# Peptides against a protein of PDB entry 8HF1, part 223

Target 1, 320 residues: chain A of PDB entry 8HF1
Amino acid sequence: NVMLYATKPTEVMVSFPHQEQVLTVTRLISAEIEKFYVSLDLMNIGVQPIRRSKSLQCLRDPSKKSFVKQLFNDFLYQMKEYGIYAASIAIISLIVEFDIKRRQAETLSVKLMHRTALTLCEKIRHLLVQKLQDMTYDDDDDNVNTEEVIMNFSTPKVQRFLMSLKVSFADKDPKDICCLVFVERRYTCKCIYGLLLNYIQSTPELRNVLTPQFMVGRNNISPDFESVLERKWQKSAIQQFRDGNANLMICSSVLEEGIDVQACNHVFILDPVKTFNMYVQSKGRARTTEAKFVLFTADKEREKTIQQIYQYRKAHNDIA

## One batch from the design tools (peptide; made by RFdiffusion4, then SolubleMPNN)

Design b2_p24_6_s3 (from b2_p24_6, 12 letters changed)
Fold by OpenDDE base, seed 3:
Structure b2_p24_6_s3 (fold): chain B 320 residues (1-320), chain A 24 residues (1-24)
Amino acid sequence: as target 1 above (320 residues)
Amino acid sequence: MEELEEARKIREEMEKEPLYIKLP
């Protein structure tokens, strides 16, 4: 009867200042994307022939414009929520996606649309990299992946998150660490993973301590459309975390599927907890006696977040 | 320079505050 020893994790909050400081580069990038949306709306992509292939049922938008806008809106979200360093990693994923779609384009008009999107992504990448380089005092040190550059070009949320990792895990035994990091969006998992790889490599106290992995939630897109590669990668990432070859796992909140993972001693919720289910599922992973459940909140939303957590605690106690 | 100096000041202000606040 193993039910009795549900050690309740220690719930802690990390606050961060809400900075509306929009860098000049961020304003420029946002304006370029808005101009691109106007151009995209004027593009005649033509009526794509509804090929009755079962695979095309997911193409609800015959113009494919909505998908292009979704990717750029997700990028703008990453840039706003995590900063320009994270955006420099996120833009690479858009470049890869638009290049694949450009190659797969059945029509010249669709090919041109994806080419125009790709050209904008390369311009954005250049603007971001240039701004990251403006901080290297040494004209010769092209290394934009230093602890200082990562910290200075990250949002206060990400800065406090990285500080929380350093304080929690500096010089610890890797075997004593089992950490989950929850984020809202699937694309954030890969972005934060890339940021953490560079941060850990640049931070001596963490370099041999933390080994990150990520998992992207299965989209409700039929398991038939999940690339065999994505499924293999997910299985490998989970197995590495089970075997202790990875000790930090970044997950999207869409992982409703019971990650059969060992009891974790740290659970970080980097994005706002939007649902009771997310609260219960994420907190339910912090199962060790000394487990910490860490919430991140903007200072302006602190009281609202506390009240929401009390409501979720009450609701959880009423069901248990 | 100014944007960076502001980012640095905010970082220094954040470092003065306790990182973890225990929820009751």
Scores: peptide ipSAE 0.338, ipTM 0.882, DockQ to the pose 0.777
Fold by OpenDDE base, seed 1:
Structure b2_p24_6_s3 (fold): chain B 320 residues (1-320), chain A 24 residues (1-24)
Amino acid sequence: as target 1 above (320 residues)
Amino acid sequence: MEELEEARKIREEMEKEPLYIKLP
């Protein structure tokens, strides 16, 4: 029970300005997705045979339209919360998913739906990549994966997160680092992982210092929808983290599954702490003597965040 | 170009601020 450890990590907050300005490309992409939703609603997918998946709970829309919308909504969220650089990575995950679903489609109508979604994802990818390239002044360097591009096209939250990593880990011994990064959403893990790989590769002070991995919580909804690949990845990722072959783990809600992760010296909460359980479980991983528990908050939400953490701390101390 | 310059300015202003605030 993670609650039994009266872990007293140093609790710190990183604030970031709220970016009100939406890039033109972000508006365009949002509008294209909205147009696609209108078209999607008009698509006759027919009555899909209700595969009696024994897992009761996801009455997945037999049309699978809801799943398509969910993926695009998750993409829109990532684009908004993490920026267009993160979105350029996130869209690849949608492309892969829709291509898989297209190939697995039992009906021509479902195949067409996934193909249309895939076509939109490719358009979005091109818009994002073009915008990333338009900012590289050097015509010759096709490399949109520079520290500068990553930073400039990330939200202030992600910028501060990357700065926090650089300040915390620059030129450190990899063996002295055990870092967890908590994110709210499953798809964010992979997106931030891809961003971190590129950032670390572009940042000499972090090269050979940070080796990221990601782990996604099991879909409580249906283990059948976890690809065998994802399950293999999770097992490999956690093993690499246990073996010290990876020293930074990005995760979403993974600790609820009883995944035994070693005591970490850094725990970053990149997204808002929404529950007491999330606070206790994530903080409970910061178990070393000099462990840091780092919270990210928008400046406008700073006071509310402080109050919420104080309440959680009090509640935790009353139980411990 | 303008959006980049704005993004750079936001970054530069943000870099002037202390990264870590200790929670009480």
Scores: peptide ipSAE 0.350, ipTM 0.886, DockQ to the pose 0.779
Fold by OpenDDE base, seed 2:
Structure b2_p24_6_s3 (fold): chain B 320 residues (1-320), chain A 24 residues (1-24)
Amino acid sequence: as target 1 above (320 residues)
Amino acid sequence: MEELEEARKIREEMEKEPLYIKLP
């Protein structure tokens, strides 16, 4: 019995200072969103006809106002956790979503609500882009997508993540790379994907090395809300990762049981590990002999994170 | 300019720190 010593991945931690980006623009944007919430609460959009669409979500908020607030709250989270560069990408996703909802609006009042949300998103986008441009010393190069701009306008967490990618993968053969990046939220997958595309393109050592894709977990709430387009994207992204056409996959959930993802040599946990299942299933993807399992933690949470990982290791060894 | 210079200083100080800490 050759006990195939399943080579346990090397577990490493990356720490970062817990610094909030103290930018005047972030305070202004937050204040504009709060003013919008007050205005939104005053909007009379009427009782929406409960179309008997079996979607449990339509039953929770007949006004659709909670959905609008959820999207802006998710945006505020992205801006806080990942920085204003990431926020400039995240706001585009809101613009697209609200434009779809505006066009699908069955009433003039709902159409106006989504139009007002769009107007705010365009204002936010302008404020973010202007702030990113104010850093380009060269008035002539309107390119906000430089390595310097991305790094300077990202949170310390994202800066350390990008540094970790550069140190780990600079000038490597793309065939030798199989990387997973786990994030907590679905919106973060798209945001970090867009950021990585621009960072890789601006970083010569990575430009021909890393090819990112993203996959969002199935919403546990209703498979009916996944657009046919999102399902097609997920299938295509997984296939590209299997075929080696993509070597870095960003995921918001543990890949459901049955998504055959190849053994990875790097697994990055960008957000805090909140559950034992997340730890076991994400770590279980780092299966190569030299696999690394990389955890990101704020310096203030370092000891707590270490203790939590030891508890998860113990619990995993007691079940195995 | 001031916010940028502060962001650069934070980055430069962070770049001096070890990136990876091996968990025992």
Scores: peptide ipSAE 0.350, ipTM 0.884, DockQ to the pose 0.778
Fold by OpenDDE base, seed 5:
Structure b2_p24_6_s3 (fold): chain B 320 residues (1-320), chain A 24 residues (1-24)
Amino acid sequence: as target 1 above (320 residues)
Amino acid sequence: MEELEEARKIREEMEKEPLYIKLP
């Protein structure tokens, strides 16, 4: 019963300016995706054979066009919320997915649709990487993953998050760190994980201190798309975190499903706390005497966030 | 270059602000 643990972590807020990165590249990418949606709507892919093992996705979209649009909409969200550096990582996940779907295509029309989506992803990747390289006079790919490039091409939210990690964990003993990072969306876990790997590698004070891992929630929409490999990987990631082989875990709201994670000393809520249950469960993981519960909020939403946290504290104290 | 310089300025302004605000 997670509610019975009167955890009194130190609650801390990190604010960040709500500045939309007004980059010409983000406008160009958004316009290219919108042009692609128009072309996608004109594609005749025919009636897809309804296999008996209908993934819920095949039931919802016999054309598979809605799934393609969903992946690009999720990418656009990552680019907006986390910045173009995170988007350069996010686009790789789309490339992998569309390449798999292209190879698994049962019809030439579906194969062509996924090929066109893949071609757009490669164009987007090139535009993002080129913009990241505009910082570096040296054409060396290794220069794109510097602390400066990561910071400058991340949103203020991500910048403050990375600063919070550096301030909190610089030169600490890895054994003294048990950190959770909560994000709203499943795809964000992978993007933030990839970003953290590069940031930690570029930051000497963190290289031997933080070992990140991520946990993707079960895909409620299609358990069939959870490859046996993904399920094994999730179990391995949790086990590495339990064994102390990883000391920072990025997770989506799926810690709600009763994943037995050890008591943590740091809990970061990178995205807005939308529910009382999320507040109680995430706060309930910050169980050590010196535990910190860190909330991220845009400056414009600061007062609203404070009021929500007070309401959740009151409701939690009335139940406890 | 201008977009990058703006991104640097935003970062520098943020670095001047307190990182952590203790909730009462």
Scores: peptide ipSAE 0.343, ipTM 0.883, DockQ to the pose 0.780

Design b2_p24_6_s4 (from b2_p24_6, 14 letters changed)
Fold by OpenDDE base, seed 5:
Structure b2_p24_6_s4 (fold): chain B 320 residues (1-320), chain A 24 residues (1-24)
Amino acid sequence: as target 1 above (320 residues)
Amino acid sequence: MEMLKEQRELVERMKEEPLYIPLP
């Protein structure tokens, strides 16, 4: 009966105001992506040879158009949920992906499609960076990575998350920190990782205190798209976190895949808890005596979140 | 400029609010 002495973590909530950042730039970017979808639907890319690759995605989209739309839809989600600063990091990942696909294109039509997508990503990157520079007097690109710029161009959720990190970890010993951050989507892990690197570098109280890493869930839908490099990165990131060379790990729903991570003293749930399994598994990582389990919620969803967590807590106690 | 002022004022208001609310 090893279950009896799990010190129940202190469950706390962080609320944030529901402000849709109604920036003119976000509307412009969304409109440019919608115009691109219309143009993409009109592109004749021919019948692609069905590669016998076991990936369900290659079977569903012989045109590869739906995959291009998926990447832009994931970008639009990140821009909405995390803000324009996070979007400026997310767009770089799309640029890299479309450049690789452009180089690997088997046909001129597919090469042109990925080139057009890449050109749109560069335009979006320029619009985002130009907007971040509105706070800076100097045209130097390095000046957009300040604590002030990161905070002001992030959503209230991300702002309260960054404040929570600063309050919780300022001037602490790195060895006393074992933090997990859970996000819903795979691509959000890398985006929030890049944001945290810049924020920690710009925040003296967190510099040399927090060393972030990220772990991406296995894409069960397309193991073939997990580059050998991504699999090596995941193994390295987990090992660095086990060895204490990293003390903050950003995860998606990867705990469902049986990844053995150590007991943590802080668990942040940045996105809504959607399942009982996610609640039990994430809370089950907060096992130290002083462990905190921190939930983020919009103010409008606060009561609904409290009720949901109460139901999950009750169900967990009835099984234990 | 006005929008940046509103964003700064929002950040400052959020610093004054209690960060952690205990769950019942």
Scores: peptide ipSAE 0.401, ipTM 0.890, DockQ to the pose 0.782
Fold by OpenDDE base, seed 4:
Structure b2_p24_6_s4 (fold): chain B 320 residues (1-320), chain A 24 residues (1-24)
Amino acid sequence: as target 1 above (320 residues)
Amino acid sequence: MEMLKEQRELVERMKEEPLYIPLP
C-alpha cells in the first residue's frame, strides 16, 4: 500500500465569508427557470421509444424532461456556489447540450421542448453577460474576461481560490507546479476550467505559469454513454498532466477508481470534504516534500471542518 | 452600483486577511 510511506502534506485551510450574492439577476434567472419547469410539466412529449441498449441494464432512459431539469438544477447550483461569472460559462455548456438534444430529437414535441430550453438558456446568458458588463467602463471594451470582472462576479469561495492560486504560483517556474483541484460535481470541472483559462490569461503573473486541464470522472452509471470523444479527451488530459504539459488538473471526487495521477505538490479541495474516502484519496495525492493540502471552508463551517478533518486524520492513522 | 461597491470592498477586505490557516 504505497500511501503509507508518503510524506504527510501540510494541511491548511482557506476560509471565505458566507455571502450569498443576493443579485437581482440571480433571482430573475431562478424565477425564469421555475416558470420554465411549470411549462415543462405541462408539455406533452408523448411516449418515448424505449431504446433497448444491448447492455442488460435497462437504464430507463431518464425521462427527457428529467434530464432537462437536472441540467438547469446543476446550473442553479453552480451559479449559487461559484457565482455569476462561472454561471456565464456554465450556461454555454447547457446551450451546447440542448442544441445537440434538439438536433437528435426523434419527435417534434421533444424537439420543441429542447428548443424552449435552449431559448431560456440564451436569455439567461444575455442576463449574465449584461450583468458582467456593469464593470466595463468603456463602451468599446466589451471584454468581460478581465481579472477584475472575474474576481468581483465570483463567490467568496472562488475569490479566495483565485487569490490562493496567485499567492501560491505567481511568477513560479511551471515545472515546479503539480496542482490538483478537487470539486464535488462533474459539471463544475468544466466550468472552473473555463474560469481559470480566462483568469490565467488576464493575470500576467499566472499566464505563463499555470496550464490548466480538467478531468471528468468515468460515469460508472453508463460507460456506454461516454462518447468516444469524451474517452479520448480524458486520456489526453491525463497524459498532458503526466507529461507536464498541464500542471493544474481540475477533477471531481468521482476519480475514486483508477486514475493514477502523479504525486502533486498542491491539492486544493474547493468543495466540502464529505467522506473519509475523499479525504484519504485527495490528501494521498499531495506526496511531494513540502506538499500542501488546502481545504476551502465557509467561516461559519470552520470549526466543523477542523473537527471533521481531525476525525478523518485520526481514523487514517488508526488504519495505517 | 451599490452592490459593485460592496463586492469591491469585500474583495479588498479579503486581500488583507491571512489566506492560509494551518490546520491543527
Scores: peptide ipSAE 0.425, ipTM 0.898, DockQ to the pose 0.798; fails the geometry check
Fold by OpenDDE base, seed 2:
Structure b2_p24_6_s4 (fold): chain B 320 residues (1-320), chain A 24 residues (1-24)
Amino acid sequence: as target 1 above (320 residues)
Amino acid sequence: MEMLKEQRELVERMKEEPLYIPLP
């Protein structure tokens, strides 16, 4: 019995400087969201009739105000963690969601709440786009989707991630690439996907090499909230990745047990590894002989990250 | 203008730094 020693993936780290993008625009946006929260708390939207729709979320916030705050808090997190370019993509997802909720509003007060949120999102979008245009020298070429703009308006974490993609995959055969990118939050998957589409399109060495897709894990909280469209999209995304029509998949850390994703040669962990299960599940996807398992860490957290990975590696070897 | 220059200089410095560090 030749035990095919499944070659353990090469574990590597990418460090990045801890630099907050201290932009006046980010402070202004944060202040506008905080003002909106004060206004939102003062809004009388009435007691929503608790339709006995079995959705646990209607039980948690009958006013839907916490959901509005959650979306803006997730936006603020992405702006901080990934930068203003990623935020310019993230805000579009909020605009779409609030427009849907505005149209579905059963009361005038709820309709007005979502309209006010939408108006704030359009203001934020304008502020972000205007700031991205500070690097466009030609008044006529409103194309904020250049490699230079994406790089300069991303956080050091995202900058080093994009550099890692360019160094790892420039001018390679697309068939030789099977890449996973793990992020913590479902909302981040869409933002990083949109950023990667624009970055790949603006980077000649990657344009015909990388085809990104994303997958959001099922929310354990309610299978009923996944629109039929989202479920169809997830199935299509997985199928494209299996068929080789996509070679880079962005996943949230909440992989349901049983997503049969093929063996990958690169696994990038863009966000901190918070749990042993996340380490084992993500590392367990790097199954090719030359597979790389890449961790991203701030320079200040480097030692702590090394120690944490050592502990997880030890614990994994004790169970295996 | 100054902030854009500092960001460009940061990006260029980061391109010169070793990207992958082997984990022990």
Scores: peptide ipSAE 0.411, ipTM 0.893, DockQ to the pose 0.751
Fold by OpenDDE base, seed 3:
Formats: structure tokens, sequence, C-alpha cells
Structure b2_p24_6_s4 (fold): chain B 320 residues (1-320), chain A 24 residues (1-24)
């Protein structure tokens, strides 16, 4: 019995400066969302039509307003944590969701609520795109998807992440790359995926090297509410990564459930490691002899992150 | 203009710094 000693990945840190500068556009967008919350709280969305018991109706109304606020709060988080360019991609997902909810609305009041949210999303999209165009040289060049625009309108965390991809993978053989990128939130997976598609396409050294995919963690929302389309897409994305048709996978922390992914040579943790389980599971994907496990931290949180990783290493060695 | 200059200068400073720091 040759005990295959699991090769321990090389653990490395990437630090990024704290950005103190809040753009005028981000303040304006935040203020417009806060004004919308005041208006949303005043909206009478009415009692839902009487087809089911009174008890189920009273529980459903708070959930619809809460869901709208959750989507905008997740957008505000992405704009703050990943920057204006990432926010321009994230807002499209809100537009799609609110248009679906508007069409599915059983009442005129609920339809109006989702229409008002959609109108705000279109205003936010316009403000973001207009700000991205401040770096275009030609008034006629609507191309906001350049390496320069992506880099300058991203947070220092995302800038250092993009630099780490370029340094690690420039002009390499695509077959030698098996990369995982972990993020905390499910909606961040799609946002970072869209950002990476545009960045890779605009970066000659990466264009034929990296092929990204993403995985959205299963919501604890009943398996019955996962769209058949989302399940098909997840299966396709995993299969493409297994077949080597994709070599970079963006995942939320929900990869806890048994997704048999091949041994990776790079694992990037873009967001803070909040739990011991997340540390062990994500690190456990870096299984090749030269595998790298890369943590991102703000400079101000560097020491705290080092101490936390030391504690997790100790706890892992005590269980192993 | 000034803010874009500061962002560009930040990006250039970040290129001079060691990207990967080994964890002890």
Amino acid sequence: as target 1 above (320 residues)
Amino acid sequence: MEMLKEQRELVERMKEEPLYIPLP
C-alpha cells in the first residue's frame, strides 16, 4: 500500500491597498437606492388574491419587498467590493430578474413595484456606463470592455487578482492550467465571470490561454425552485471543466456538496476565509505537486489573516 | 482627471510590489 502522501499546496498571500476614494457616481447610486427603499416601504402591494389561506398571504408580502431589497443590497456589495466595472455587469442580472418578476406578477401593485425597481436599474446602468466611457478617447468608441477600463474601474482587490492571473498564466499551455476561484456570494460568481470574459478577450497573453466558467451554489431554496435551466447549466459547466474545455472555474463557498472536480494547480480565494470548513475544502482542491493556494487580503487585515490561517493550519493538523 | 491619475499611479505602484508573499 503506497500511501500517496497528499502533496501540501504552497500557501501564498496577495495583499491589496485599502481604497479610500469613493467615486461621486457610487455615492449617487447609493443615494438613489436609499430613496427607492423609502418609496418601497411606503408602497402598498396589497393583499395577494384569495386563492390560498389568509395565513400564507400575510407571510408572502414582506418576502417580496425583502427580496427586492436583497438584490439591491447584493448589488451595492458588489459595487463596493469589486468596483464600478463589476457593478456594470451585476446590474444586468438585476434587470433580468426584475423583468421576469414583473411579468410573473399576479397583481397590478406587485407589477408596479417590480417596474419601479427595473426603472431604477436602467438609471443605474446608464450612470455606470457613462462613467466607464470617461476613459474612451473617441466619443464614438462605445467599447468600455478594454483592459485599461476594466483595470482602472476595478477595486485594488480585483486589480491585484487580474495581475495575479496575468503573471501566473501569460502565454502558458491551456492544458497545464486547472484553476479554481472562490468567492463568498453566489451572485459574485456570475459578475466575476463576466468581468473575466471581457478581461481575457482584451488581454492578448490570456485570450487563448484561459477559458472561464462559473458555478452558482445551490440555494437552500427547495430543489423544486432551482430552474431546470440552472441545473442544466451547472452540469454543463462542470462537464466542460472536467473535459478540459474550461480551465478556470469561479465558485461560491457552496462547493461543500460532493462536486468531484479534478485536482487543481491553482486555488484563488478572492474573498475573506470566514470558516475552517471553507479553508479545508478550498485548500483540499489544490492537489498537484506544485499547487498554489492564494489568499487575498487588505493590507490593514494582513496580520489578522495570517493569524487566522495559522489557527486553521493548527486545527487541521490536529484532526489529520 | 486627477482621480484617474491617482488610480493609474496606484496600479503602477502595485506592479512594483511582490505579488505573491509566502505564508509562514
Scores: peptide ipSAE 0.405, ipTM 0.893, DockQ to the pose 0.806

